# Designs tried in a protein design run: peptides against a protein of PDB entry 5ZKO. Part 84

Target 1, 44 residues: chain A of PDB entry 5ZKO
Amino acid sequence: SASNPRKFSEKIALQKQRQAEETAAFEEVMMDIGSTRLQAQKLR

## One batch from the design tools (peptide; made by RFdiffusion4, then SolubleMPNN)

Design b2_p26_8_s3 (from b2_p26_8, 18 letters changed)
Fold by OpenDDE base, seed 1:
Structure b2_p26_8_s3 (fold): chain B 44 residues (1-44), chain C 44 residues (1-44), chain A 26 residues (1-26)
Amino acid sequence: as target 1 above (44 residues)
Amino acid sequence: as target 1 above (44 residues)
Amino acid sequence: EKEFALLKEEMEKEEEKEKKKKKEEE
C-alpha cells in the first residue's frame, strides 16, 4: 500500500517536488529538441 | 541518423500528459485539505 | 494564487499543532 503521507505539509512538499521534477524533465526534452534543431541548421 | 520529427512530437505530447496528471494530483491534495477543514468546521 | 493561500494556512496550522504536542510532552 502506498504510504500515504500522514501530514498535509508532507503531502504538499512531495507534490511540489514532483512538479519540479516534471518541469526539469520538460526542460530536458526541450533542450534535446533545440540541440537537434541547431545541428540541422548547421548542416544546411 | 535523422531524428524523426514524429518522435519529438510524441515526446512533447507525453510530457504534456505528465504535467496534466501532476496538476490533477495537486488539485486532489488541495481537495483533501479543503474537505478536512470543512469537517473540522462542522464539528465546532 | 488562492490555492497557495490555503496551502500556507494549512501548513501553519500543522506547525502549530506540532508545537502544542511538543509542549504537552514537557
Scores: peptide ipSAE 0.162, ipTM 0.593, DockQ to the pose 0.057
Fold by OpenDDE base, seed 3:
Structure b2_p26_8_s3 (fold): chain B 44 residues (1-44), chain C 44 residues (1-44), chain A 26 residues (1-26)
Amino acid sequence: as target 1 above (44 residues)
Amino acid sequence: as target 1 above (44 residues)
Amino acid sequence: EKEFALLKEEMEKEEEKEKKKKKEEE
Protein backbone atom coordinates (compact mmCIF):
# COMPACT_ATOMS: atom_id res chain seq x y z
CA SER B 1 0.00 0.00 0.00
CA ALA B 2 1.52 3.36 -1.03
CA SER B 3 2.30 5.05 2.31
CA ASN B 4 -0.37 7.75 2.15
CA PRO B 5 1.04 10.22 4.65
CA ARG B 6 -1.82 10.46 7.18
CA LYS B 7 -0.55 13.89 8.23
CA PHE B 8 -0.17 17.01 6.09
CA SER B 9 3.14 17.62 7.93
CA GLU B 10 4.41 14.29 6.53
CA LYS B 11 3.23 15.19 2.98
CA ILE B 12 5.10 18.52 3.20
CA ALA B 13 8.22 16.82 4.64
CA LEU B 14 8.27 14.28 1.75
CA GLN B 15 7.80 17.09 -0.80
CA LYS B 16 10.65 19.13 0.75
CA GLN B 17 12.86 16.02 0.55
CA ARG B 18 12.04 15.65 -3.19
CA GLN B 19 12.86 19.34 -3.77
CA ALA B 20 16.21 18.90 -1.95
CA GLU B 21 17.05 15.79 -4.03
CA GLU B 22 16.26 17.66 -7.28
CA THR B 23 18.43 20.60 -6.11
CA ALA B 24 21.31 18.19 -5.34
CA ALA B 25 20.93 16.59 -8.81
CA PHE B 26 21.06 20.09 -10.37
CA GLU B 27 24.22 20.97 -8.41
CA GLU B 28 25.83 17.68 -9.58
CA VAL B 29 25.07 18.55 -13.25
CA MET B 30 26.56 22.04 -12.74
CA MET B 31 29.67 20.53 -11.08
CA ASP B 32 30.14 18.15 -14.06
CA ILE B 33 29.95 21.13 -16.44
CA GLY B 34 32.50 23.01 -14.29
CA SER B 35 34.85 19.99 -14.25
CA THR B 36 34.57 19.61 -18.06
CA ARG B 37 35.33 23.33 -18.48
CA LEU B 38 38.39 23.04 -16.20
CA GLN B 39 39.66 20.01 -18.17
CA ALA B 40 39.19 21.90 -21.46
CA GLN B 41 41.17 24.87 -20.03
CA LYS B 42 43.98 22.53 -18.86
CA LEU B 43 44.28 21.00 -22.37
CA ARG B 44 44.72 24.47 -23.96
CA SER C 1 35.54 12.75 -25.77
CA ALA C 2 34.77 16.50 -25.90
CA SER C 3 31.49 16.72 -23.95
CA ASN C 4 28.98 18.16 -26.46
CA PRO C 5 27.80 21.49 -24.91
CA ARG C 6 24.36 20.77 -26.50
CA LYS C 7 24.08 17.72 -24.18
CA PHE C 8 24.80 19.88 -21.09
CA SER C 9 22.24 22.54 -22.08
CA GLU C 10 19.68 19.73 -22.53
CA LYS C 11 20.58 18.24 -19.09
CA ILE C 12 20.15 21.69 -17.45
CA ALA C 13 16.82 22.24 -19.25
CA LEU C 14 15.51 18.81 -18.10
CA GLN C 15 16.67 19.50 -14.52
CA LYS C 16 14.95 22.93 -14.49
CA GLN C 17 11.77 21.20 -15.72
CA ARG C 18 11.97 18.66 -12.84
CA GLN C 19 12.47 21.48 -10.30
CA ALA C 20 9.39 23.29 -11.71
CA GLU C 21 7.31 20.06 -11.53
CA GLU C 22 8.36 19.49 -7.88
CA THR C 23 7.49 23.13 -7.05
CA ALA C 24 4.04 22.67 -8.67
CA ALA C 25 3.49 19.45 -6.66
CA PHE C 26 4.43 21.34 -3.46
CA GLU C 27 1.98 24.16 -4.29
CA GLU C 28 -0.74 21.52 -4.87
CA VAL C 29 -0.10 20.00 -1.39
CA MET C 30 -0.29 23.50 0.15
CA MET C 31 -3.54 24.20 -1.77
CA ASP C 32 -5.03 20.93 -0.40
CA ILE C 33 -4.14 22.05 3.16
CA GLY C 34 -5.78 25.45 2.49
CA SER C 35 -8.90 23.76 1.05
CA THR C 36 -9.18 21.45 4.11
CA ARG C 37 -8.92 24.52 6.38
CA LEU C 38 -11.62 26.35 4.38
CA GLN C 39 -13.94 23.29 4.58
CA ALA C 40 -13.39 23.09 8.37
CA GLN C 41 -14.28 26.81 8.68
CA LYS C 42 -17.42 26.34 6.53
CA LEU C 43 -18.62 23.44 8.74
CA ARG C 44 -18.40 25.63 11.90
CA GLU A 1 7.31 32.23 4.74
CA LYS A 2 3.47 31.77 4.64
CA GLU A 3 4.06 28.06 3.86
CA PHE A 4 6.03 27.62 7.11
CA ALA A 5 3.25 29.34 9.10
CA LEU A 6 0.58 26.94 7.70
CA LEU A 7 2.82 23.93 8.46
CA LYS A 8 3.41 25.14 12.04
CA GLU A 9 -0.35 25.72 12.59
CA GLU A 10 -1.19 22.19 11.31
CA MET A 11 1.52 20.63 13.54
CA GLU A 12 0.23 22.55 16.60
CA LYS A 13 -3.41 21.43 15.94
CA GLU A 14 -2.28 17.82 15.62
CA GLU A 15 -0.32 18.02 18.92
CA GLU A 16 -3.38 19.59 20.64
CA LYS A 17 -5.64 16.75 19.35
CA GLU A 18 -3.18 14.15 20.67
CA LYS A 19 -3.09 15.89 24.12
CA LYS A 20 -6.93 16.03 24.22
CA LYS A 21 -7.23 12.31 23.33
CA LYS A 22 -4.72 11.35 26.08
CA LYS A 23 -6.68 13.40 28.68
CA GLU A 24 -10.03 11.75 27.75
CA GLU A 25 -8.57 8.22 28.22
CA GLU A 26 -7.56 8.97 31.90
Scores: peptide ipSAE 0.162, ipTM 0.588, DockQ to the pose 0.059
Fold by OpenDDE base, seed 5:
Structure b2_p26_8_s3 (fold): chain B 44 residues (1-44), chain C 44 residues (1-44), chain A 26 residues (1-26)
Amino acid sequence: as target 1 above (44 residues)
Amino acid sequence: as target 1 above (44 residues)
Amino acid sequence: EKEFALLKEEMEKEEEKEKKKKKEEE
């Protein structure tokens, strides 16, 4: 079952994947902030 | 709605919380590896 | 760095267990 990996290597691989997905979501939020800031500067 | 934070500060805070939860889950997996290692050494 | 060392050791133990199982099935 994907919720209960038997091997520690599989547990670590799944955890590294989740950390990478959370990092990508953080980078997306930061890009949205940057784009909003650029738009606010262009309207001045 | 908690799924749609209005402020960028709230988006960042939520993302920081998720990253901390994923780090804690990783530390738990590493502790399980350490415990399994200690048990294997005790059976020798 | 310490995390990768522990992961490598557990992967080597898993490989050794798989080799032992394959040798017990012969």
Scores: peptide ipSAE 0.170, ipTM 0.594, DockQ to the pose 0.019
Fold by OpenDDE base, seed 2:
Structure b2_p26_8_s3 (fold): chain B 44 residues (1-44), chain C 44 residues (1-44), chain A 26 residues (1-26)
Amino acid sequence: as target 1 above (44 residues)
Amino acid sequence: as target 1 above (44 residues)
Amino acid sequence: EKEFALLKEEMEKEEEKEKKKKKEEE
């Protein structure tokens, strides 16, 4: 059972953490694209 | 097996969807806080 | 803005690869 935070402060903190994790995952995907681009530029 | 999108466009689209879902979940938590605050103000 | 530009460029490359694959199958 995902521990639903009882306090609003805990709910907000958890949601801010998830937003930061999703942002980091997006940045990782963009870094993967950027790395593929850099490799393609080196092969030209 | 979570279908890992093969294409970069699919990866980014999925990640943008997750960011939007996390934003909506954050707004819902903030609305819940706002509603609780408004109720507490009415009880004063 | 820069993130969307990189995404658009990768989408264009994926479309170009698909066109190249279709031309190799003809």
Scores: peptide ipSAE 0.107, ipTM 0.556, DockQ to the pose 0.020

Design b2_p26_8_s4 (from b2_p26_8, 18 letters changed)
Fold by OpenDDE base, seed 4:
Structure b2_p26_8_s4 (fold): chain B 44 residues (1-44), chain C 44 residues (1-44), chain A 26 residues (1-26)
Amino acid sequence: as target 1 above (44 residues)
Amino acid sequence: as target 1 above (44 residues)
Amino acid sequence: DKENALLKERYKKLEEEEKRKEKEEE
């Protein structure tokens, strides 16, 4: 199917947005892990 | 189970690498669409 | 331990979401 390049580019842009949102969520989890590790080190 | 934060951070880092590779693939496809569109415009 | 369990659950949800998206792209 000749995907309309405009529709395809729009789908890719939406996919990139979702990937960016997931990246941000992973970074948040990494920060939480880092903070928990730092707290655990301070309690020793 | 005490999750090893180091193992989680490593898994997240690998996941971020995958997301970056997928993003690069999408960018390549967007460039190809852009070039095809430009070629189609030049042929008109 | 409770915080680590919550972080593990959040990580697992994100990993499952990524695997779902990878399968939707194929």
Scores: peptide ipSAE 0.161, ipTM 0.626, DockQ to the pose 0.046; fails the geometry check
Fold by OpenDDE base, seed 2:
Structure b2_p26_8_s4 (fold): chain B 44 residues (1-44), chain C 44 residues (1-44), chain A 26 residues (1-26)
Amino acid sequence: as target 1 above (44 residues)
Amino acid sequence: as target 1 above (44 residues)
Amino acid sequence: DKENALLKERYKKLEEEEKRKEKEEE
């Protein structure tokens, strides 16, 4: 089936969105680690 | 609750896995686009 | 993406720091 350029653009846009969501989830995990380290330092 | 370092390492490992899966899915989409473009060029 | 490269670099620095702290506790 002729891959409609509109369908490709949509696939790329959806994949970019997923990649951004995965990046945000990674940043959240890193923030949790950073917060926990800061708390552990305050408790010392 | 004291964030067990093991729990953080596990969260990071899972997030790395997801990011790799998203990258692989992106590469697949790009390959499909590339293949379609090559086919369209051969049909011209 | 430059952003993903930066995040990976930050991760690596934190992992290296964690390994250093673990060695300082032995």
Scores: peptide ipSAE 0.134, ipTM 0.574, DockQ to the pose 0.038
Fold by OpenDDE base, seed 3:
Structure b2_p26_8_s4 (fold): chain B 44 residues (1-44), chain C 44 residues (1-44), chain A 26 residues (1-26)
Amino acid sequence: as target 1 above (44 residues)
Amino acid sequence: as target 1 above (44 residues)
Amino acid sequence: DKENALLKERYKKLEEEEKRKEKEEE
């Protein structure tokens, strides 16, 4: 059976979306750490 | 207790490494799909 | 302390999401 290229393209698109969501979540955590560090510097 | 910045930097480095490994795995899957498509074209 | 707790929770959610993806690719 011809492995439906459309289903592979859909899996690839889902994987790319998931990778982008993880990158965004990582960037959010890094921004929060940066903000906490900046606040701690303002309190000194 | 001062949250050890060194441990957070290590977690960030590990997360960046994991993200690079996921990207490499994705590129490998894309290359395998490309190779399979090229082989299918050569058989026609 | 509350902000560090929130950061730890967010990191834990990211780690759980990555482990879920690794299991979906197997």
Scores: peptide ipSAE 0.153, ipTM 0.618, DockQ to the pose 0.019; fails the geometry check
Fold by OpenDDE base, seed 1:
Structure b2_p26_8_s4 (fold): chain B 44 residues (1-44), chain C 44 residues (1-44), chain A 26 residues (1-26)
Amino acid sequence: as target 1 above (44 residues)
Amino acid sequence: as target 1 above (44 residues)
Amino acid sequence: DKENALLKERYKKLEEEEKRKEKEEE
């Protein structure tokens, strides 16, 4: 299948968008854990 | 199995590294396609 | 230990979501 450069570029753009969303979600998880740790320290 | 936090953090770091390497590989492929297209335009 | 367990669980959910998105684009 002639991987049309246009379809390939679109596939890469979608993949980059996914990676950015995953990175953002990972950062959110890390921030939530950090906040939970801070709350646990305040309760000690 | 005590999933050693160290092994988990290492696994995440390796996955992030893999994603960065994959992104770099995709960018290289995109640049190669762009260069090939530019060469094809010069031959027209 | 609880922090790492939560991190591991959330990461596993993210990995599962990534795998689902990969399969949806295939």
Scores: peptide ipSAE 0.160, ipTM 0.612, DockQ to the pose 0.025; fails the geometry check

## One batch from the design tools (peptide; made by RFdiffusion4, then SolubleMPNN)

Design b2_p27_2_s1 (from b2_p27_2, 19 letters changed)
Fold by OpenDDE base, seed 1:
Structure b2_p27_2_s1 (fold): chain B 44 residues (1-44), chain C 44 residues (1-44), chain A 27 residues (1-27)
Amino acid sequence: as target 1 above (44 residues)
Amino acid sequence: as target 1 above (44 residues)
Amino acid sequence: EQQKRQQEQRRKLLEMLRELQELVRQL
């Protein structure tokens, strides 16, 4: 089977997309936790 | 909107799953690259 | 820790791709 550099480039592009989506989801979770903490502090 | 610890725990669990899936996909791509490199070296 | 691991994985993947591209060019 011939080396397919295009297939590897595609796999790398998909891996970069997964990484960006994971980072965005992590930032959303951290923002939600931060907002909840701030709300809990206001209720004290 | 009340702090929902269950929703946070669920989001954190999903985030850990995404991280594991990203790592598995990375390892698969690295294995494919390694195999292709070995084949290319045998053709020299 | 997570971001550092992701950055290292990306770095390693790009490095291995560059090496593979060079090997293919030399065939």
Scores: peptide ipSAE 0.302, ipTM 0.712, DockQ to the pose 0.188
Fold by OpenDDE base, seed 2:
Structure b2_p27_2_s1 (fold): chain B 44 residues (1-44), chain C 44 residues (1-44), chain A 27 residues (1-27)
Amino acid sequence: as target 1 above (44 residues)
Amino acid sequence: as target 1 above (44 residues)
Amino acid sequence: EQQKRQQEQRRKLLEMLRELQELVRQL
């Protein structure tokens, strides 16, 4: 359907939110990996 | 907590899934925009 | 640009996993 231009701003905002959530989840995973690496290095 | 390395594979798999979902949502938005543009061009 | 950024993030994640796996193997 011919999407109302006003609906595109909502879709773009939703996409930007998804990007932010993905970035936050990536940073959390990297922090967990980094912490585990540091702990393993202390045990060596 | 020192995450078991086996839990990292799960976290990476979930992150790849999120990336795929974000990409799919992006492509959907771009298709809708493209379709709307084409419709507008046909009306001109 | 977005796909390039996502690809780089994935590359970094896999690199860190590889380094961690090697570190754990050496303990």
Scores: peptide ipSAE 0.205, ipTM 0.660, DockQ to the pose 0.125
Fold by OpenDDE base, seed 5:
Parts: sequence; C-alpha cells; structure tokens
Structure b2_p27_2_s1 (fold): chain B 44 residues (1-44), chain C 44 residues (1-44), chain A 27 residues (1-27)
Amino acid sequence: as target 1 above (44 residues)
Amino acid sequence: as target 1 above (44 residues)
Amino acid sequence: EQQKRQQEQRRKLLEMLRELQELVRQL
C-alpha cells in the first residue's frame, strides 16, 4: 500500500524516541566509567 | 560496588546492539520515503 | 563520533521528509 505521509511522521517520532533512549544509555555507561576512574584514582 | 569491567563490556555490547537497531530502523524509513518519492514522481 | 552520526541521520531524515511533503503537495 502507498506509504501514507502521515505514517512517516509516526515512524520519525519513534526514531527520535529510539535516539533518545540510545543517548541516555550511552550517558549512563559514560557516567559509570567516570565514577570507576575516580575510584581507581583514589586508591593510588 | 566497583563496576566490574565485565559489566562494562556487556553494557557496551548492548549499546552497540541498540545503535545497530536504530540504524536499521532509519534505513527502513529512508527506503520507504525513497519508494514513495519514486511513486509520486511517476504520477506527475 | 556516534552523536555526529545520529545528528546526520536525523538531518537527512527530516530533509527527505520535507522533499516528499513538497512533492505530494504538488500532485
């Protein structure tokens, strides 16, 4: 069926949500790495 | 608790999976847009 | 690098959508 342009807006909204979730997960990993690095520095 | 390096590798692997899924979803939307564009051009 | 790729993908998607919307409007 011809992809209705209205369905594209829904697909784009879902894609933006995925991007936000991926970014949040990346930031969480980076925070954990940062905290671990700080702890390792305190043990020196 | 000190984030075990094994936990980091698992989190990084999950992050790479999410990134691949996001890229695949993006490519699917782009293919749909491309197909719709081609159809619309044939109607001109 | 990852953030740059995401930004480029978003930019490209919005651009292609705009082009499609204009094409449909002209039918």
Scores: peptide ipSAE 0.291, ipTM 0.706, DockQ to the pose 0.167; fails the geometry check
Fold by OpenDDE base, seed 4:
Structure b2_p27_2_s1 (fold): chain B 44 residues (1-44), chain C 44 residues (1-44), chain A 27 residues (1-27)
Amino acid sequence: as target 1 above (44 residues)
Amino acid sequence: as target 1 above (44 residues)
Amino acid sequence: EQQKRQQEQRRKLLEMLRELQELVRQL
């Protein structure tokens, strides 16, 4: 059966990877926003 | 510049989509775990 | 909000896995 506890470790590892990728993408977006905000402030 | 407010709104929308997809994948894993738990409990 | 949600999901997933592993060990 595909749904067994031995396969759940793999599913959890994949879920942790997805979470890390999402976090990295979020941080990239926030960095871009922050940089743009800083640039806009320097032009004032 | 690629880093403009319009591009940020698009990036934010894509990030929200990724969050929704991650949540859906989490819920799927939790359903699998729940089903397997129920099966294991019935075997006891 | 996002980080809090992710942390809670991770916590819940690990908890459910632990419970399931124990159930399987007892079979």
Scores: peptide ipSAE 0.294, ipTM 0.710, DockQ to the pose 0.126

Design b2_p27_2_s2 (from b2_p27_2, 20 letters changed)
Fold by OpenDDE base, seed 3:
Structure b2_p27_2_s2 (fold): chain B 44 residues (1-44), chain C 44 residues (1-44), chain A 27 residues (1-27)
Amino acid sequence: as target 1 above (44 residues)
Amino acid sequence: as target 1 above (44 residues)
Amino acid sequence: EQQKRQQQMRRELLEMLRDLQQEVKEL
């Protein structure tokens, strides 16, 4: 079946969504590390 | 609540999984483009 | 570093898609 170029645009949009989800997950981890570091500094 | 280092390791593992899923999706799109290109070349 | 590589791969993918769309139009 002919690979429809419109389906490629949809696949690219899904890949961009996955990248945004990965970025959000990374930012969440970094925020938690930052919060933990701040808590450790308060215990000194 | 104490940020459990075990929970950080789990969050890092989930982030690595999401990165692997993004890579797999990229490779799938590249394979589909390659197949479509090969089909287009056969029609010339 | 990894994020820059992912952005580069996406740019390359979009370029290849554009080239393929042009190749199909010329058939």
Scores: peptide ipSAE 0.150, ipTM 0.562, DockQ to the pose 0.101
Fold by OpenDDE base, seed 4:
Structure b2_p27_2_s2 (fold): chain B 44 residues (1-44), chain C 44 residues (1-44), chain A 27 residues (1-27)
Amino acid sequence: as target 1 above (44 residues)
Amino acid sequence: as target 1 above (44 residues)
Amino acid sequence: EQQKRQQQMRRELLEMLRDLQQEVKEL
């Protein structure tokens, strides 16, 4: 059955993984921006 | 250079794509939950 | 702001899933 609670738990686990990947990607962008800002400040 | 504005724009675009994919996955799970709940209610 | 909304949606989804799991177990 497509609507098995176990499959829902798997879908929720996958959703949590996607969120973690999204958060990690955001953190990577923020680190790059932070590094760039620091480099720009050192050139002043 | 790792800190190119074009690369930042690309990373932000990728992040927005991941957010859209996450939202679509939530909507799919919510639809499945709604359908399953309706089926369960019909069996009572 | 968007991340807070996503976290809220996830909490609500987990609650709905828990309720559904209980409903299915009672059938």
Scores: peptide ipSAE 0.161, ipTM 0.559, DockQ to the pose 0.085; fails the geometry check
Fold by OpenDDE base, seed 5:
Structure b2_p27_2_s2 (fold): chain B 44 residues (1-44), chain C 44 residues (1-44), chain A 27 residues (1-27)
Amino acid sequence: as target 1 above (44 residues)
Amino acid sequence: as target 1 above (44 residues)
Amino acid sequence: EQQKRQQQMRRELLEMLRDLQQEVKEL
C-alpha cells in the first residue's frame, strides 16, 4: 500500500522546516528595515 | 548604503514564492490524506 | 493575519493526520 503514514510525517516535517525558513527570512527583512530606518533618522 | 530598497523587494518576492510553495505542499498532503482515507474505508 | 491562518491550517492538518493514522491502525 503506497500511502504509508511514515511518508505523511516526512511531508509534515518538510512543511515545518519551510515555515521556519520563511519566518527567519521575514525576521531578517524586518531587522534590515529597522536598521535602515535608524540610519535614515541619524542622517536627518 | 548597503540597504538598497531593491534588495527588500527581492527578499519579499522570495518570501511570497516560499509561501506559495508551502500552500501547494499543504494542498498535496490534504489530497493524499483524502485519498488514503478513502482507500482505508474501502478496506473495512 | 495570513501567518495565523497558515498556523491554523497546519494544526488542522496535524489533527487529520493523527486521526488517519489511528483509522489505519484499526484496520
Scores: peptide ipSAE 0.152, ipTM 0.561, DockQ to the pose 0.102; fails the geometry check
Fold by OpenDDE base, seed 1:
Structure b2_p27_2_s2 (fold): chain B 44 residues (1-44), chain C 44 residues (1-44), chain A 27 residues (1-27)
Amino acid sequence: as target 1 above (44 residues)
Amino acid sequence: as target 1 above (44 residues)
Amino acid sequence: EQQKRQQQMRRELLEMLRDLQQEVKEL
């Protein structure tokens, strides 16, 4: 049966992993923007 | 420079893609749960 | 805002999964 609760738990685990990766990617972008802003301020 | 605006736009595009993939995975699991529930109800 | 919606969707999915797991045990 395609409908095994075990498969659902695996799908949920994969979804949680994707969210963690999305959050990490967002944090990396925010850090890069912060660093760029600081560099731009030093060049003024 | 790690801080190229082009790289930021690419990272944001990748994040939006990941978010769309997460939403699609959620919808798939929801459909599977709904189908499984309907099947379980028919077996009672 | 969008992250809050995703977190809510995940919570709802986990609740539905729990309910389904219980329903399967009762069969």
Scores: peptide ipSAE 0.158, ipTM 0.576, DockQ to the pose 0.122; fails the geometry check

Design b2_p27_2_s3 (from b2_p27_2, 19 letters changed)
Fold by OpenDDE base, seed 3:
Structure b2_p27_2_s3 (fold): chain B 44 residues (1-44), chain C 44 residues (1-44), chain A 27 residues (1-27)
Amino acid sequence: as target 1 above (44 residues)
Amino acid sequence: as target 1 above (44 residues)
Amino acid sequence: SLQERQQEMRRRLLELLRELQQEVREL
C-alpha cells in the first residue's frame, strides 16, 4: 500500500509525546525511590 | 520537499529503540527496589 | 506489545515502591 507520509509524521509525533510522558513518570518514581532509600538509611 | 518514507521509517525504528531502552531502565530499577527491600527486611 | 510491557513494568514498580514505603514505616 502507498506510504502515507502524513500518517507516519503524525504517528511519530504521537509516539514522541507518549515517550516524554513515560519519561516524566519514570523520573517521578525515581525521586520517590530516592526518598524511600534515604528513609531506610536513617533507620540503620 | 518530497516526503522521504525511508527517513520516516528510520525515525520510527529509532523511537522503538528508545522505548526498549526505557524498558531496560525499568527492569534495572525493579532489581534495585528488590535489593533495597531485602536491606530493609534485615533491619527488622 | 512493547508499550503494554512498559505499562505493566510501571505498575509493578509503583506497587513495589508502595510496599517498601509501608515496610519502612513499620520499622
Scores: peptide ipSAE 0.099, ipTM 0.478, DockQ to the pose 0.323
Fold by OpenDDE base, seed 5:
Structure b2_p27_2_s3 (fold): chain B 44 residues (1-44), chain C 44 residues (1-44), chain A 27 residues (1-27)
Amino acid sequence: as target 1 above (44 residues)
Amino acid sequence: as target 1 above (44 residues)
Amino acid sequence: SLQERQQEMRRRLLELLRELQQEVREL
């Protein structure tokens, strides 16, 4: 049967949402690493 | 016109590629955390 | 899945960051 375009669009939307969540988590971790590195530098 | 399943599959493939690139960025950050941890331990 | 691997990587990153933050506070 022809792949249902609606099912494909839903899968693409879910993948985009997961990518956005992962990007947000990455940015949060990067900010925390930056803060931690700054603290470590102050102890030198 | 019916959404082309091939176009949807291409969009899904692009999204999977972007997800793999984000994974590689996380792995790089893990290496940086490991290096920073080792540096902090040397200051003890 | 690729997504499960990314979620696991995120979890590990947060754990390592927390450990590093604790180590810095103990210096």
Scores: peptide ipSAE 0.104, ipTM 0.487, DockQ to the pose 0.399; fails the geometry check
Fold by OpenDDE base, seed 1:
Structure b2_p27_2_s3 (fold): chain B 44 residues (1-44), chain C 44 residues (1-44), chain A 27 residues (1-27)
Amino acid sequence: as target 1 above (44 residues)
Amino acid sequence: as target 1 above (44 residues)
Amino acid sequence: SLQERQQEMRRRLLELLRELQQEVREL
C-alpha cells in the first residue's frame, strides 16, 4: 500500500509542532528555575 | 570568649528561616516541572 | 535536532534541581 507521502508529511509537521510546543514549555520552566535558584542563593 | 548563647540562638533561628524559604522555593520549582511534564504529555 | 535540544533542556533542569537541593543542604 502506497504510504501516502502527503499524509506522512502532515504527520511529520504535526510532530515538529508538538516538539516546538514542548520545547517552549521547557524553556519557560528553565527560566522559572533559574529565577528561583537566584532567589534561593540570595537567601543564603 | 563566651559564645553568647543568645547570639547563637539568633543565628540558628535565622538559618532555619533561610532553610524554610529555600525549601519553599524548591517545592515551587518541583511543581513547575511537574506541570510542564504534564503539559508535555498532553501534547503527545 | 529539536529532540536533542529537549534532552539537553531536561538535563539542564535536573542539574539546576540538584544545585538547589545542595544549596538547601548547605544552609
Scores: peptide ipSAE 0.097, ipTM 0.477, DockQ to the pose 0.111
Fold by OpenDDE base, seed 4:
Structure b2_p27_2_s3 (fold): chain B 44 residues (1-44), chain C 44 residues (1-44), chain A 27 residues (1-27)
Amino acid sequence: as target 1 above (44 residues)
Amino acid sequence: as target 1 above (44 residues)
Amino acid sequence: SLQERQQEMRRRLLELLRELQQEVREL
């Protein structure tokens, strides 16, 4: 039975939201690593 | 000429100060690495 | 020693960078 297009669109929207949240969390971690790496380089 | 014991003690004090500053900076970087690692683990 | 601590810090940074590179591939 064809999953209701509305249910499909809602699933896609939830997946996109989750992906955006994961991307934002990743960017935060990358900034923290970037700063930590610069600090580590100053200690060398 | 024997480097003045006072000049030697001052040089040792400056070396100890530098070592303490490098240790503090290292501890800060290690804390940042620890926090970043925990964040990266939560994304997995 | 200070040198040993610097080496350990470098090791941990490289491990974390490798972990993040894997995370990027999974996004």
Scores: peptide ipSAE 0.071, ipTM 0.441, DockQ to the pose 0.072

Design b2_p27_2_s4 (from b2_p27_2, 20 letters changed)
Fold by OpenDDE base, seed 4:
Structure b2_p27_2_s4 (fold): chain B 44 residues (1-44), chain C 44 residues (1-44), chain A 27 residues (1-27)
Amino acid sequence: as target 1 above (44 residues)
Amino acid sequence: as target 1 above (44 residues)
Amino acid sequence: EQQQRQQQQRQQLLELLRELQQEVREL
C-alpha cells in the first residue's frame, strides 16, 4: 500500500539522490561555462 | 573538449530536459501526497 | 531563476514527504 512508511523513506532517498545528481550536472555545466568564458577572456 | 560550443549546447539541452522531468515528477509526487493525506484523514 | 525555484520545490517536497511519513506512522 502507498501508506507504507518504508515507501516514504525510499521516496525521500530517491528524491535526495535526484537532487544530488542534478546539482552535480548543474555544477558541471557551470564549470564548462566558466572555463569557456575564461578561455575567451585569455584570447582577448 | 569541454570548450566545444556544440557540446555545451547539448549539455544545456540535457539539463533542461532533466529539469522538465524533475518538475513532472514533483507534480506527480505532490498529487500522491495529497491523495495519501486525504486517505489518512478519512481513516482517522 | 528556474534553478532556484526547483531547489525550493525539492526542499518543499522533502518536507512534505517527511510530514506525511510521520502522519502515517501515527495512524
Scores: peptide ipSAE 0.396, ipTM 0.778, DockQ to the pose 0.102
Fold by OpenDDE base, seed 3:
Structure b2_p27_2_s4 (fold): chain B 44 residues (1-44), chain C 44 residues (1-44), chain A 27 residues (1-27)
Amino acid sequence: as target 1 above (44 residues)
Amino acid sequence: as target 1 above (44 residues)
Amino acid sequence: EQQQRQQQQRQQLLELLRELQQEVREL
């Protein structure tokens, strides 16, 4: 079966989307860690 | 608002799960690339 | 470290997908 060039472009686009979503989720977790650390420092 | 330690641990666990799912998806696509390349070479 | 490795793997995957797309077009 002829390899559909559209399937490659769709796979590339999906991989870029996943990268953006995981970057956003990582940044959210890092902000929560930073905020929690700052709060713990204020309680000392 | 006090960061709920339970909510924080749940967010960390969710992030680890996302990282594992991304690794699995990477490996799957790498196998598909290898298979597709081999098929393309057989058609030449 | 794990995040950095994952970013490198993603970049490698994108490069390989582009190379394969070109290889298939040249059949």
Scores: peptide ipSAE 0.396, ipTM 0.778, DockQ to the pose 0.142; fails the geometry check
Fold by OpenDDE base, seed 5:
Structure b2_p27_2_s4 (fold): chain B 44 residues (1-44), chain C 44 residues (1-44), chain A 27 residues (1-27)
Amino acid sequence: as target 1 above (44 residues)
Amino acid sequence: as target 1 above (44 residues)
Amino acid sequence: EQQQRQQQQRQQLLELLRELQQEVREL
């Protein structure tokens, strides 16, 4: 199906939003990994 | 806060799902781009 | 590795969308 050229700006904006959301979720996961690893080290 | 290991595994699973969904969206938009480009070339 | 590939795919997609947007404006 022909992507409507009028929606390119919307598709670009959506892709930037997805990137930001995935980055935020990745950072949250990395914080949890770091915290859990630190706690596991304290329990040894 | 101690990330509950169950919550940690859940967050990792959600991140993997998000990555898969983003890959699927990438493939979909790439197909749309290819189709639209071909149509644009036919209009020249 | 997967995160880096995903970042590259996003950048590629954004570039292709911008190129196609320009191509359509020039029709």
Scores: peptide ipSAE 0.391, ipTM 0.777, DockQ to the pose 0.122
Fold by OpenDDE base, seed 1:
Structure b2_p27_2_s4 (fold): chain B 44 residues (1-44), chain C 44 residues (1-44), chain A 27 residues (1-27)
Amino acid sequence: as target 1 above (44 residues)
Amino acid sequence: as target 1 above (44 residues)
Amino acid sequence: EQQQRQQQQRQQLLELLRELQQEVREL
């Protein structure tokens, strides 16, 4: 039920987990972009 | 490796999918919040 | 741009969930 405090806590925890996972994946992509640009510069 | 264009493209595609899934989950929970607030108001 | 919007949506969702949890406890 929407009135269950434990259910709200679970939804909040799940949302925080998703946020952390997406942030980590975004940071990985940004690092890959940076590394790729640096490598391309070294090949010039 | 960060230098492999195919691997980079795969990471970008995965990130876009994650963003779409998170948007859908956000919309679902927003609807649940609205419904729960309406129900709570009826109980007052 | 899209990433910033998603971060804002996540924060908004967390705030709304906390508010709703409080509203329900006060019934």
Scores: peptide ipSAE 0.403, ipTM 0.781, DockQ to the pose 0.122

